# Peptides against a protein of PDB entry 5EIB, part 242

Target 1, 366 residues: chain A of PDB entry 5EIB
Amino acid sequence: VDLEPGTMDSVRSGPFGQIFRPDNFVFGQSGAGNNWAKGHYTEGAELVDSVLDVVRKESESCDCLQGFQLTHSLGGGTGSGMGTLLISKIREEYPDRIMNTFSVMPSPKVSDTVVEPYNATLSVHQLVENTDETYCIDNEALYDICFRTLKLTTPTYGDLNHLVSATMSGVTTCLRFPGQLNADLRKLAVNMVPFPRLHFFMPGFAPLTSRGSQQYRALTVPELTQQMFDSKNMMAACDPRHGRYLTVAAIFRGRMSMKEVDEQMLNVQNKNSSYFVEWIPNNVKTAVCDIPPRGLKMSATFIGNSTAIQELFKRISEQFTAMFRRKAFLHWYTGEGMDEMEFTEAESNMNDLVSEYQQYQDATAD
Target 2, 366 residues: chain A of PDB entry 5EIB as posed
Amino acid sequence: VDLEPGTMDSVRSGPFGQIFRPDNFVFGQSGAGNNWAKGHYTEGAELVDSVLDVVRKESESCDCLQGFQLTHSLGGGTGSGMGTLLISKIREEYPDRIMNTFSVMPSPKVSDTVVEPYNATLSVHQLVENTDETYSIDNEALYDICFRTLKLTTPTYGDLNHLVSATMSGVTTCLRFPGQLNADLRKLAVNMVPFPRLHFFMPGFAPLTSRGSQQYRALTVPELTQQMFDSKNMMAACDPRHGRYLTVAAIFRGRMSMKEVDEQMLNVQNKNSSYFVEWIPNNVKTAVCDIPPRGLKMSATFIGNSTAIQELFKRISEQFTAMFRRKAFLHWYTGEGMDEMEFTEAESNMNDLVSEYQQYQDATAD

## One batch from the design tools (peptide; made by RFdiffusion4, then SolubleMPNN)

Design b2_p23_5_s4 (from b2_p23_5, 14 letters changed)
Fold by OpenDDE base, seed 2:
Structure b2_p23_5_s4 (fold): chain B 366 residues (1-366), chain A 23 residues (1-23)
Amino acid sequence: as target 1 above (366 residues)
Amino acid sequence: PRIIPRDEARRAALIAERKAANA
């Protein structure tokens, strides 16, 4: 789905464009112009019914519909505005199904679009209310991984999207292969989301290796485990050491010893015990899938529900506040029928989310 | 593919409706 035809043409002409039904391509002609309000209230509103018709058709074809997975950006008008409109409409029609998102967070390091803080804040407000699980894919973190870990001098969107693809493949492993922990979206939610509003995950992937060191790096369970818990490998720009893990899932892929995985997972938890809440028992889940990802002998994917994710929301909030106080570009949104109160409500809800994470960070077992 | 054309009248109506609801 897009408000511009060019993106769809790129997908259709791509190496996997044929895997999608032609009738499931729904697109507009006007775009959102990086405006959340155009995506959510005007341009996107013209498209949403047609998208919902496709969603209904595909949902009816499912033998067992678990829920929905949306991939979108929060910086752009279509992904943020129309994406959250779709989430809202799907939630209304399918209130008993899981809403899962891969939400790409904007970064000043990656994009020059000045209104991204508005789009992100307005989107986060919707995600807090209408999603059950949100993987926070932060362009800040992706850029830093590409630059620092992968030693790419000038990271491209292609480089960032490669990390996103690897991460998405990793976190969906248990959904795609039988006999795994978190084999469905609801089980994942039960294991990962102790409190309904605290459903934002920091993903990570290992191995991440620069091209120059790939030949010399052994892929071992200890190295995967160490890298997976390293703050530098988080796909969200927050330091887990500044917060506490509420829940963690680790998904190992490839032929490895389950015993060794369990030992290393226990070791990393014990070594980092101060970074876990003590009042959630058995809050670390491990899965092992014998099928490695394409091109790797083994990998590990990390899913963390950490109170440190408040750093990501604080960054967005600070950028939002700096613009909103000046009413910078606000007329682009109000011109689409938005009220300034919607901005204040969205900011407030995101700040409340930050406060909730902090509260649970500071909570002790009674 | 489903191509949905832009409707200026509908857009204007949506904006007017939202402005009226926020008044």
Scores: peptide ipSAE 0.468, ipTM 0.936, DockQ to the pose 0.848; fails the geometry check
Fold by OpenDDE base, seed 1:
Order: sequence, then structure tokens, then C-alpha cells
Structure b2_p23_5_s4 (fold): chain B 366 residues (1-366), chain A 23 residues (1-23)
Amino acid sequence: as target 1 above (366 residues)
Amino acid sequence: PRIIPRDEARRAALIAERKAANA
């Protein structure tokens, strides 16, 4: 789905374009112009019913519909505005199904779009209320991984998207291969989301290795485990050491010893015990899938629900506030029928979310 | 593919409805 045709044409002409039904491509002609309000209230509102028709059709064809997975950006107008509109409409029609998102957070390091803080804040407001699980994929973190860890001098969208794809493949492993922990979206939510509003995850993937060092690096369970818990490997731009994990899931892929995995997972938890809440017992879950990802002997994917995620929201909030105080570009949104109050409400809800994370970070077992 | 044409009249109506709701 897109508000412009060019993206859909790129997908159709791509190496996997044929796996999608032609009738499931729904697109507009005008785009959103990086305006959340165009995505949510005008241009996107014209398209949403047609998208919902496709969603209904595909949902009816499912033997057992678990829920929905949306991949979108929060910095643009379509992914942010229309994406959140679609989430709202799907939730209204399917209130008992899981809403899962892969939400790409904007970064000034990656994009020059000045209104991204508005689009992101308005989107987060919707995601807090209307999603059950949100993987925070932060372009800030992806850029830093590409530059520092992968030693790419000039990271491209291709490089960033490679990390995104590896992560998405990793976190969906348990859904795609039977007999695993978190084998369905609801079980994942139960294990990962102790508090309904605190459903924003820090993803990570291992191994992350520069091309120049790949030949010298052995893939071992200890190395994968160490890298997953390294702050530099988080795909959300926050330091887990500045917060506490509420819950963690680790998904190992490849032929490895379950005993070794369990030992290494125990060791890393013990070494990092100060970064876990003590009042949620058994808050680390581990899965092992014997099938490795393509091109790797083994991998590990990390899912963290950490109070440190507030650093990401604080960054967005600071950028938002700096613009909103000046009413910079606000006329682009009000011209689509938005009120300034909607901005204030979105900012308030995001700040409340930050406060909630901080509250649980500071909470002790009574 | 489903191509949804832009409807300027609908867009204008949506904006007007929102402005009226916010007034």
C-alpha cells in the first residue's frame, strides 16, 4: 500500500514482486508529501476503504487469523499517517486480533525531512493506543551500526534495509517454524508485554560483522549471546544500561547445543542482572530453531522490552518541542483540517509513556 | 493493482468536516 505509485512499481519489478497478488497492490496518485495529516485525514482517507477491502478478503481466506503485521515509517506521511489510520480501522473491525508493527523511527542522520518529529509524535500517539506489539527500528541506531560496527563509510538505505530485513526475519522465526516459544502473536504479547501501553520493543540481531572481519570471526553461541546484549547492537537508539529490561526474548537459529545456549543465556543474565527488573520472574525467554538464516551458520535475534526505550521517545519529543514551540510548518497540518490540540495531545501521550517507563524502571519489589 | 484516483471534492469535504468538528 502506498499513496504514490512509484514504490509499488519498485516492489513489483523487484526479485520478489511475483509473490504478491496483483490485486493486493493498492496505491494512490498524489502521495502524502511527508505530511501525517495528508496520510491520516485526506489522501489516506480516500484510500483506506480500498485497503480494508483487501484486508477483509485476505483475512477471510485465513484458516486461523492471528492478527496483522504492518511495516511502516514514522517520519514520512504515508507510513505514519495512513499507516496509523489503517491500524485504527483494522482494530475497530478486528478488536480481538493482534496488531503488530515494525515501526521505523526517523533520524536526522538519515533524512533531511524537517517535519519528521511531528509525523513520529502523531504516529506514536496512535501506536500507544492501537497496537499490541511494536518493534522500534530506529534509523539512528541502524546508521550507527552500519557506520561503526559494519564499517560502512557511507551507509545507504540498502544497508539499513538489510539490517531491518534480518531483524524482521529473526523476530518472525517462531511464527514461521512450528514448535517454538512464542509460536503465535498472542503468546509473544503475553510473554513480552507485562503492561499494555509498554509494548515497544528494542530489536537486535547477531552476528553483525564488517565485511573485512567476517573471514576471521567464528560464529559461536557465546559470541552471539554477547553481541545480542551489547548496547551497540540495539536497533533502537537507546542504551539498555540506562534502563531495565521488563522482558526479553532471544531467538537462536542454526545447529547448536541447547545446553550451551541455556548456559550462555544464564551467564549473560547474571552479568547484566542490574539491568533487569527483579519483580518479573522468568522474564527472559529463549527459543532455538534448527534452521539457520540464509548465508549464516547460526544467528541470534534479540527482542527487548526495556525502560531504556524512553531515550528514543525523549529524542523525538525534544525535536518535536523545538519545532512546535515555533509553530514551524504547522500550517501544512492545519490546512488538512488538524487542530493544534491534536499535536498537544500526541505530545502529552508520548510524555506520559516516557513517565510510565520511568516509573517501572524505578519500581522495586515490595 | 488497485489504483485509487484522487478526488479533490472528497478531499475538500474531509477537510471541511474536520474543521467543523474542531470549531
Scores: peptide ipSAE 0.456, ipTM 0.932, DockQ to the pose 0.879
Fold by OpenDDE base, seed 3:
Structure b2_p23_5_s4 (fold): chain B 366 residues (1-366), chain A 23 residues (1-23)
Amino acid sequence: as target 1 above (366 residues)
Amino acid sequence: PRIIPRDEARRAALIAERKAANA
């Protein structure tokens, strides 16, 4: 789905374009112009019914519908505005189904779009209320990984998207292969989300490989485990050492010893015990899939629900506040029928979320 | 593919509805 045709043409002409039904391509002509309000209230509202028709059709064809997965950006107008509109409408129609998102967070290092803080804040407000689980994929973190770890002098969207795809593949492994831990979206939510509003995840991946690096280092289970918990491997721009993990899931892929995995997972928890809450028992879950990702002998994917994620929201909030205080570009949103109160409500809800994370960070076992 | 053309009248109506709801 898009508010412009060019992205759909690129997907259709791509190597996997044929996996999608032609009738499931829904797109507009005008785009959202990086305006959340256009995505949410006007341009996106023109498309939403047509998208919902497709969603209904595909849902009816499912033998067992678990829920929905949305991939979108929070900095743009379509992904942020229309994406959150779609989430809201799907939630209304399917209140008993899981809403999962892969939400790409904006970064000034990657984009010059000045209104990204508005779009992100308005989106987070919707995600807090209408999603059950959200993978935070932060362009800040992706850029830093590409630049610092992968030694790419000028990271491209292609480089960032490679990390996104690896992460998405990793976190969905348990959903795609039978007999795994977190084999469905609901089980994942139960294991990962102890508090309904605190459903924002930090994903991480090991090994980090560039498209050009054919030198697949044979990583060991200990190396994978260490890299997976390394802050430098986090796809969200926060340091887990500045917070505490509420819950963690680790997904290993490839032929490896389950015993060795369990030993290394225990070791990393013990070594990092100060970074876990002590009042949530058995808050680390491990899965092993014998099928490695393409081109790798083994991999590990990390899913963390950490109070450190508040750093991401604080960054967005600070940027939002700086713009909103000066009423910069508000006329673009109010011109689409949006009220300034919606900005204040979104800011407030995001600040409340930050406060909630901090509360649980500071909580001790009674 | 489903191509949804822009409807300026519908857009205007949506804006008017939102403005009315916020008044």
Scores: peptide ipSAE 0.454, ipTM 0.930, DockQ to the pose 0.835
Fold by OpenDDE base, seed 4:
Structure b2_p23_5_s4 (fold): chain B 366 residues (1-366), chain A 23 residues (1-23)
Amino acid sequence: as target 1 above (366 residues)
Amino acid sequence: PRIIPRDEARRAALIAERKAANA
């Protein structure tokens, strides 16, 4: 789905374009112009019924519908505005199904779109209320990985998207292969989300590989485990050492010893015990899938529900406040029918979320 | 593919409805 044809044409003409039904391509003509309000209330509202018709048709064809997976950006107008509109409408029609998102967080390191903090804040407000599980894929983290870790002088969207694809492949491993931990979206939610509003995940991946690079280095289970818990391997620009893990899932892929994995996972927990909450028992889950990702002998994927995710929201909030205090570009949103109170409510809810994370970070076992 | 044309009248109506709801 898009509000402009260009992206859809690229997907359709691409190497995998034929895996999608032609009638499941729904798109507009004008785009959202990086305006959340156009995506949510006007341009996107014109398309939403047509998209819902497709969603219904595909849902009816499912023998057992678990839920929905949305991939979208929060910096643009379509992914942010129309994406959150779709989430709201789908949630209304399918209240008993899991809503899962891969939400790409904006960064000024990647895009010069000045209104991205507005679009992101307005989106987060919707995601807090209407999603069950949200993977935070932060363009700042992706850029920093490409620039600092992969030593790419000029990171491209291709480089960033390679990291996104590796992460998405990793976190969905248990859904795609039988007999794994978190084999369905609901079980994932039960294991990862102890409090309904605190459903934003820090994904991480090891080994980190750039597009077209083959890592011939055989990684060991200890090296994978260490890298997976390293802040430099996180796809969200947060340091886990500045917070506490509520829950963790670790997904190993490739042929390895379960015993060695369990030993290394225990060791990393013990070494980092100060960064876990003590009042959630058995809050680390481990899965091993014998099937490695394409081009690798083994990998490890991390899913963390950490209070350190508040660093990401604080960054967006600071950028939002700096613009909103000046009423910069507000006329673009109010012209589409928004009220300034919607901005204040969204900011307030995101700040409440930050406060909730901090409360649980500071909580001690009685 | 489903190509949805832009409808200026519908857009104007949606904006008017939103403004009325926020009043």
Scores: peptide ipSAE 0.465, ipTM 0.933, DockQ to the pose 0.832; fails the geometry check

Design b2_p23_6_s1 (from b2_p23_6, 12 letters changed)
Fold by OpenDDE base, seed 5:
Structure b2_p23_6_s1 (fold): chain B 366 residues (1-366), chain A 23 residues (1-23)
Amino acid sequence: as target 1 above (366 residues)
Amino acid sequence: SRKEFLEKEREKLEKALAYRAAK
């Protein structure tokens, strides 16, 4: 789905464009112009019923509908505005199904779109209320991984999107292969989300290796485990050492010893015990899939529910506040039928979320 | 509640639609 026809043409003409049904391409004509309100209330509102018709059709064709997965950017108008509108509409029609998102967080390092803080804040408000699971893919973290770890001098959107794709592939492994931990979206939610509002995940993927070092790096379970828990490997721009893990899932892929995986997972938990809450028992889950990803002998995917994610929301909130105090570009949103109160409500809810994470970070076992 | 939230969102959509129609 997109509000711009040119984007759909690019997807359709791409290397995997034929995987999608032609009738499932729904697109507008005018775009959202990087305006959440235009995506949510105007252009998106005009298109959403057509999308819902496709969603219903596909849902009816499912033998067992678990839920929905949305991939969207929170910086733009379409992904943020129309994406959250779609989530709201789907949630209304399918209240008992899981809503999962891959939400790309904006960063000044990657985009020059001035109103991204507005779009992100308004989107987070929606995600807090209407999603069950949200993978936070932070463009800032992706950029830093590309630059520091992958040794790319000038990271491109292609480089960032490669990381996104690897992450999405990793976190969906258990859904795609039988007999795994978190084999369905509901089980994932049960294991990962101890508190309904605290459903924002820090993903990570290992191995991440620079092209120059790939040939010299051995892929071992200890190395995968170490890299997966490294703060520099998080695809959300948060340091897990500044918070505590509520829950963790680790998904290993490839032919490896289960015993070795269990040993290394125990070792990393013990080494990092101060960064886990002690009052959630068995809060680390491990899965091993014998099928490696393409081009790798083995990999590990990390899913962390950490109170450190508040750093991401604080960053967005600070940027939002700086713009909103100046009433910068507000007329673009209010002109689409939004009230300024919606900005204040969204900001307040995001700040409440930050406070909730901090509360559980500071909580001790009774 | 989620129900209340969704109802408020519907109301916002209706208000926005009415606003645009009046322009």
Scores: peptide ipSAE 0.568, ipTM 0.947, DockQ to the pose 0.781
Fold by OpenDDE base, seed 1:
Structure b2_p23_6_s1 (fold): chain B 366 residues (1-366), chain A 23 residues (1-23)
Amino acid sequence: as target 1 above (366 residues)
Amino acid sequence: SRKEFLEKEREKLEKALAYRAAK
């Protein structure tokens, strides 16, 4: 789904374009122009019914519909505005199904789009209310990984998207292979989301290795475990050491000893015990899938629900506030029929979310 | 509640539609 036809043509002409049904391509002609309000109230609103028709058709073909998964950016107009519109519409029609998102957070390091803080804030407001689980994929973190860890001097969108793809593949492993922990979206939500509003995850992936070092690196369970919990491997630009994990899931892939995995997972938890809440019992879950990812003997994917994620939202909020105080570009949004109060509501809800994370960070077992 | 949120979102959509129609 896109408001621009060129994006769909690119997907269709790509190496995997044939995996998608032609009838499942829904696109507009005008784009959103990086405006959330265009995506949500105008261009997106005109297209959303066509998307819902496809969603219904595909849902009816499912033997057991668990829920929906949306991949979108929060900095643009289509992914943010139309994406959140679509979430709300699907939620209304399928209130008992899980809403899962992979939400790409904007960064000034990656994009010069000035209104990204507005689009992101308005989107987060929607995600807080209408999603059950959201993987926060932060372009800032991706850029830093590419530059620092992968030793890419000039990271491209292709490089960032490679990390996104690896992460998405990792976190969906349990959904795609039978007999795993969190084998369905609902179980994942139950295990990962102790409080309904606090459903934003920091994903991480190991191994992250530069091209020049790949040939010299042995992949071991201890190394994967250590890297997976390293802040430098997080796909969200927050430091877990500045917060506390509410819940964690680790997904190992490849042929390895379950005993060794359990031992290493216990060791890393003990080493980092100060960074976990003590009042949520059994808050770390581990899965092992025997099937490695393509091109690797083994990998580990991390899913963290940490109060440190508030750093990401604070960054967006600060950028939002700097623009909103000046009423910069507001007429672009209000001109689409959006009320200025929606900005204030979205800002308030995001700040409330930050406060909620802080509350649970400071909470002690009585 | 989620229900109340969704109701408000519908109202916002209707308001936006009315605004565009009036232009």
Scores: peptide ipSAE 0.586, ipTM 0.950, DockQ to the pose 0.840
Fold by OpenDDE base, seed 3:
Structure b2_p23_6_s1 (fold): chain B 366 residues (1-366), chain A 23 residues (1-23)
Amino acid sequence: as target 1 above (366 residues)
Amino acid sequence: SRKEFLEKEREKLEKALAYRAAK
């Protein structure tokens, strides 16, 4: 789904374009112009019913509909505005289904538009209320991984998207292969989300290896375990050492010893015990899938629900506040029928979320 | 509640639609 036709053509012409049914390509003629309000109230609102028709059709074809997964950017107008509109509409029609998102967070280091803080803040407000699980994929973190870890001198959107794809494949492994931990979206939510509003995840992937070092790197369970808990491998721009994990899931892929995985997972938890809350028992879950990802003998995917994620929201809030105090570009949003009060409501809700994370970070076992 | 939130969102959409229709 896009408000611009050119994106759909790119998907169709891509290596996997034929996987998608042609009738499931829904697109507009006029983009959102990087404006959340245009995506949410105007251009997106005109298109959303057509998308919902496709959603209904596909949902009816499912033997057992677990829920929905949306991939979108929070910096642009379409992904942020129309994406959150779609979430709201789907949530209303399917209240008992899981809403899962892969939400790409904007960063000043990888910025497409000046109004990204508005789009992100308005989107986060929607995600807090209408999603059950949100994987926070931060463009800043992706850029840093590409530059520092992968040794790419000039990271491209293609390089960033490769990381996103690897992560998405990793976190969905348990959904695609029956009989494992978190075999469905609801079980994942139960294991990962102890508090309904605190459903924002920090994903990570291992191995992350530069092209020049790939041939020399041994893929071992200890190495994967060490890397997946390394702050440098987190795809959200927050340091887990500045917070505490509420819950963690680790998904290993490839032929490996379950015993070795359990031993290494225990070791890493013990080593990092100060970075876990002590009042949530058994808050680390591990899964092993015997099927490796393409091109790798083994991998590990990390899902962390950490109070450190508040750093991401604080960053967005600070940028938002700096713009909003100046009333910069507000007329672009209000001109689409949006009330200025929606900005303050969204800001308030995001700040409340930050406060909630901090509260649980500071909580001790009684 | 989620229900109340969705109701408010519907109202916002209706207001925005009315605003556009008046332009």
Scores: peptide ipSAE 0.540, ipTM 0.940, DockQ to the pose 0.807
Fold by OpenDDE base, seed 2:
Structure b2_p23_6_s1 (fold): chain B 366 residues (1-366), chain A 23 residues (1-23)
Amino acid sequence: as target 1 above (366 residues)
Amino acid sequence: SRKEFLEKEREKLEKALAYRAAK
């Protein structure tokens, strides 16, 4: 789905374009112009019924519908505005199904679009209320990984998208292969989300490899375990050492000893015990899939529900506040029929979320 | 509640539609 036809043509002409049913390509003509309100209330609202018709058709064809997965950006008008509109409409029609998202967080390091803080804040407000599980993929973190870790002097969107694809492949491993921990979206939610509003995940991946790298250094289980807990391997721009893990899932892929994995996972928890809440028992889950990812002998994917993720939301909030105090560009949103109070409501809800994470970070076992 | 939130979202959509129709 896109409000611009050119994106759809790129997908269709791509190496995997033929795997999608032609009737499932839904697109507009005008785009959202990086405006959340245009994506949510105008251009997106005109297209949403056509998307819902396709969603219904595909849902009816499912033998066992677990839920929905949305991949979108929060900086642009389509992914943010229309994406959250779709979430709201799907949630209304399918209230008992899991809503899962891969939400790409904007960063000034990657995009020059000045209104991204508005689009992100308005989107986060929707995600807090209408999603069950949200993987936070932060463009700032992706950029930093590409630059610092992968030694790419000028990271491209292709480089960032490679990291996104590796992460998405990793976190969905348990859903795609039978007999794994967190084999369905609901089970993942039960294990990862102790409080309904605190459903934002910090993903991480090891080993990190560039798109052009053909020489993969084989990592050991201890090295993978160490790297997945390293802040430098996190796809969200927050330091887990500044918070506490509520829950963690680790997904190992490849032929390895389960015993060795369990030993290393226990060791890393013990070494990092100060960075876990003590009042959630058995809050680290480990899965091993014998099937490695393409091109690697082994990998590890990290899913963290950490109170440190509040740093990401604080960054967005600070950027939002700096613009909103000046009422910069508000007329672009209000001109689409949006109320200025929606900005204040969204900001307030995001600040409440930050406060909730801080509360649980400071909580002690009674 | 989620129900109340979704109701408010519908109202916002209707309001925006009415605003555009009046332009």
Scores: peptide ipSAE 0.584, ipTM 0.950, DockQ to the pose 0.813

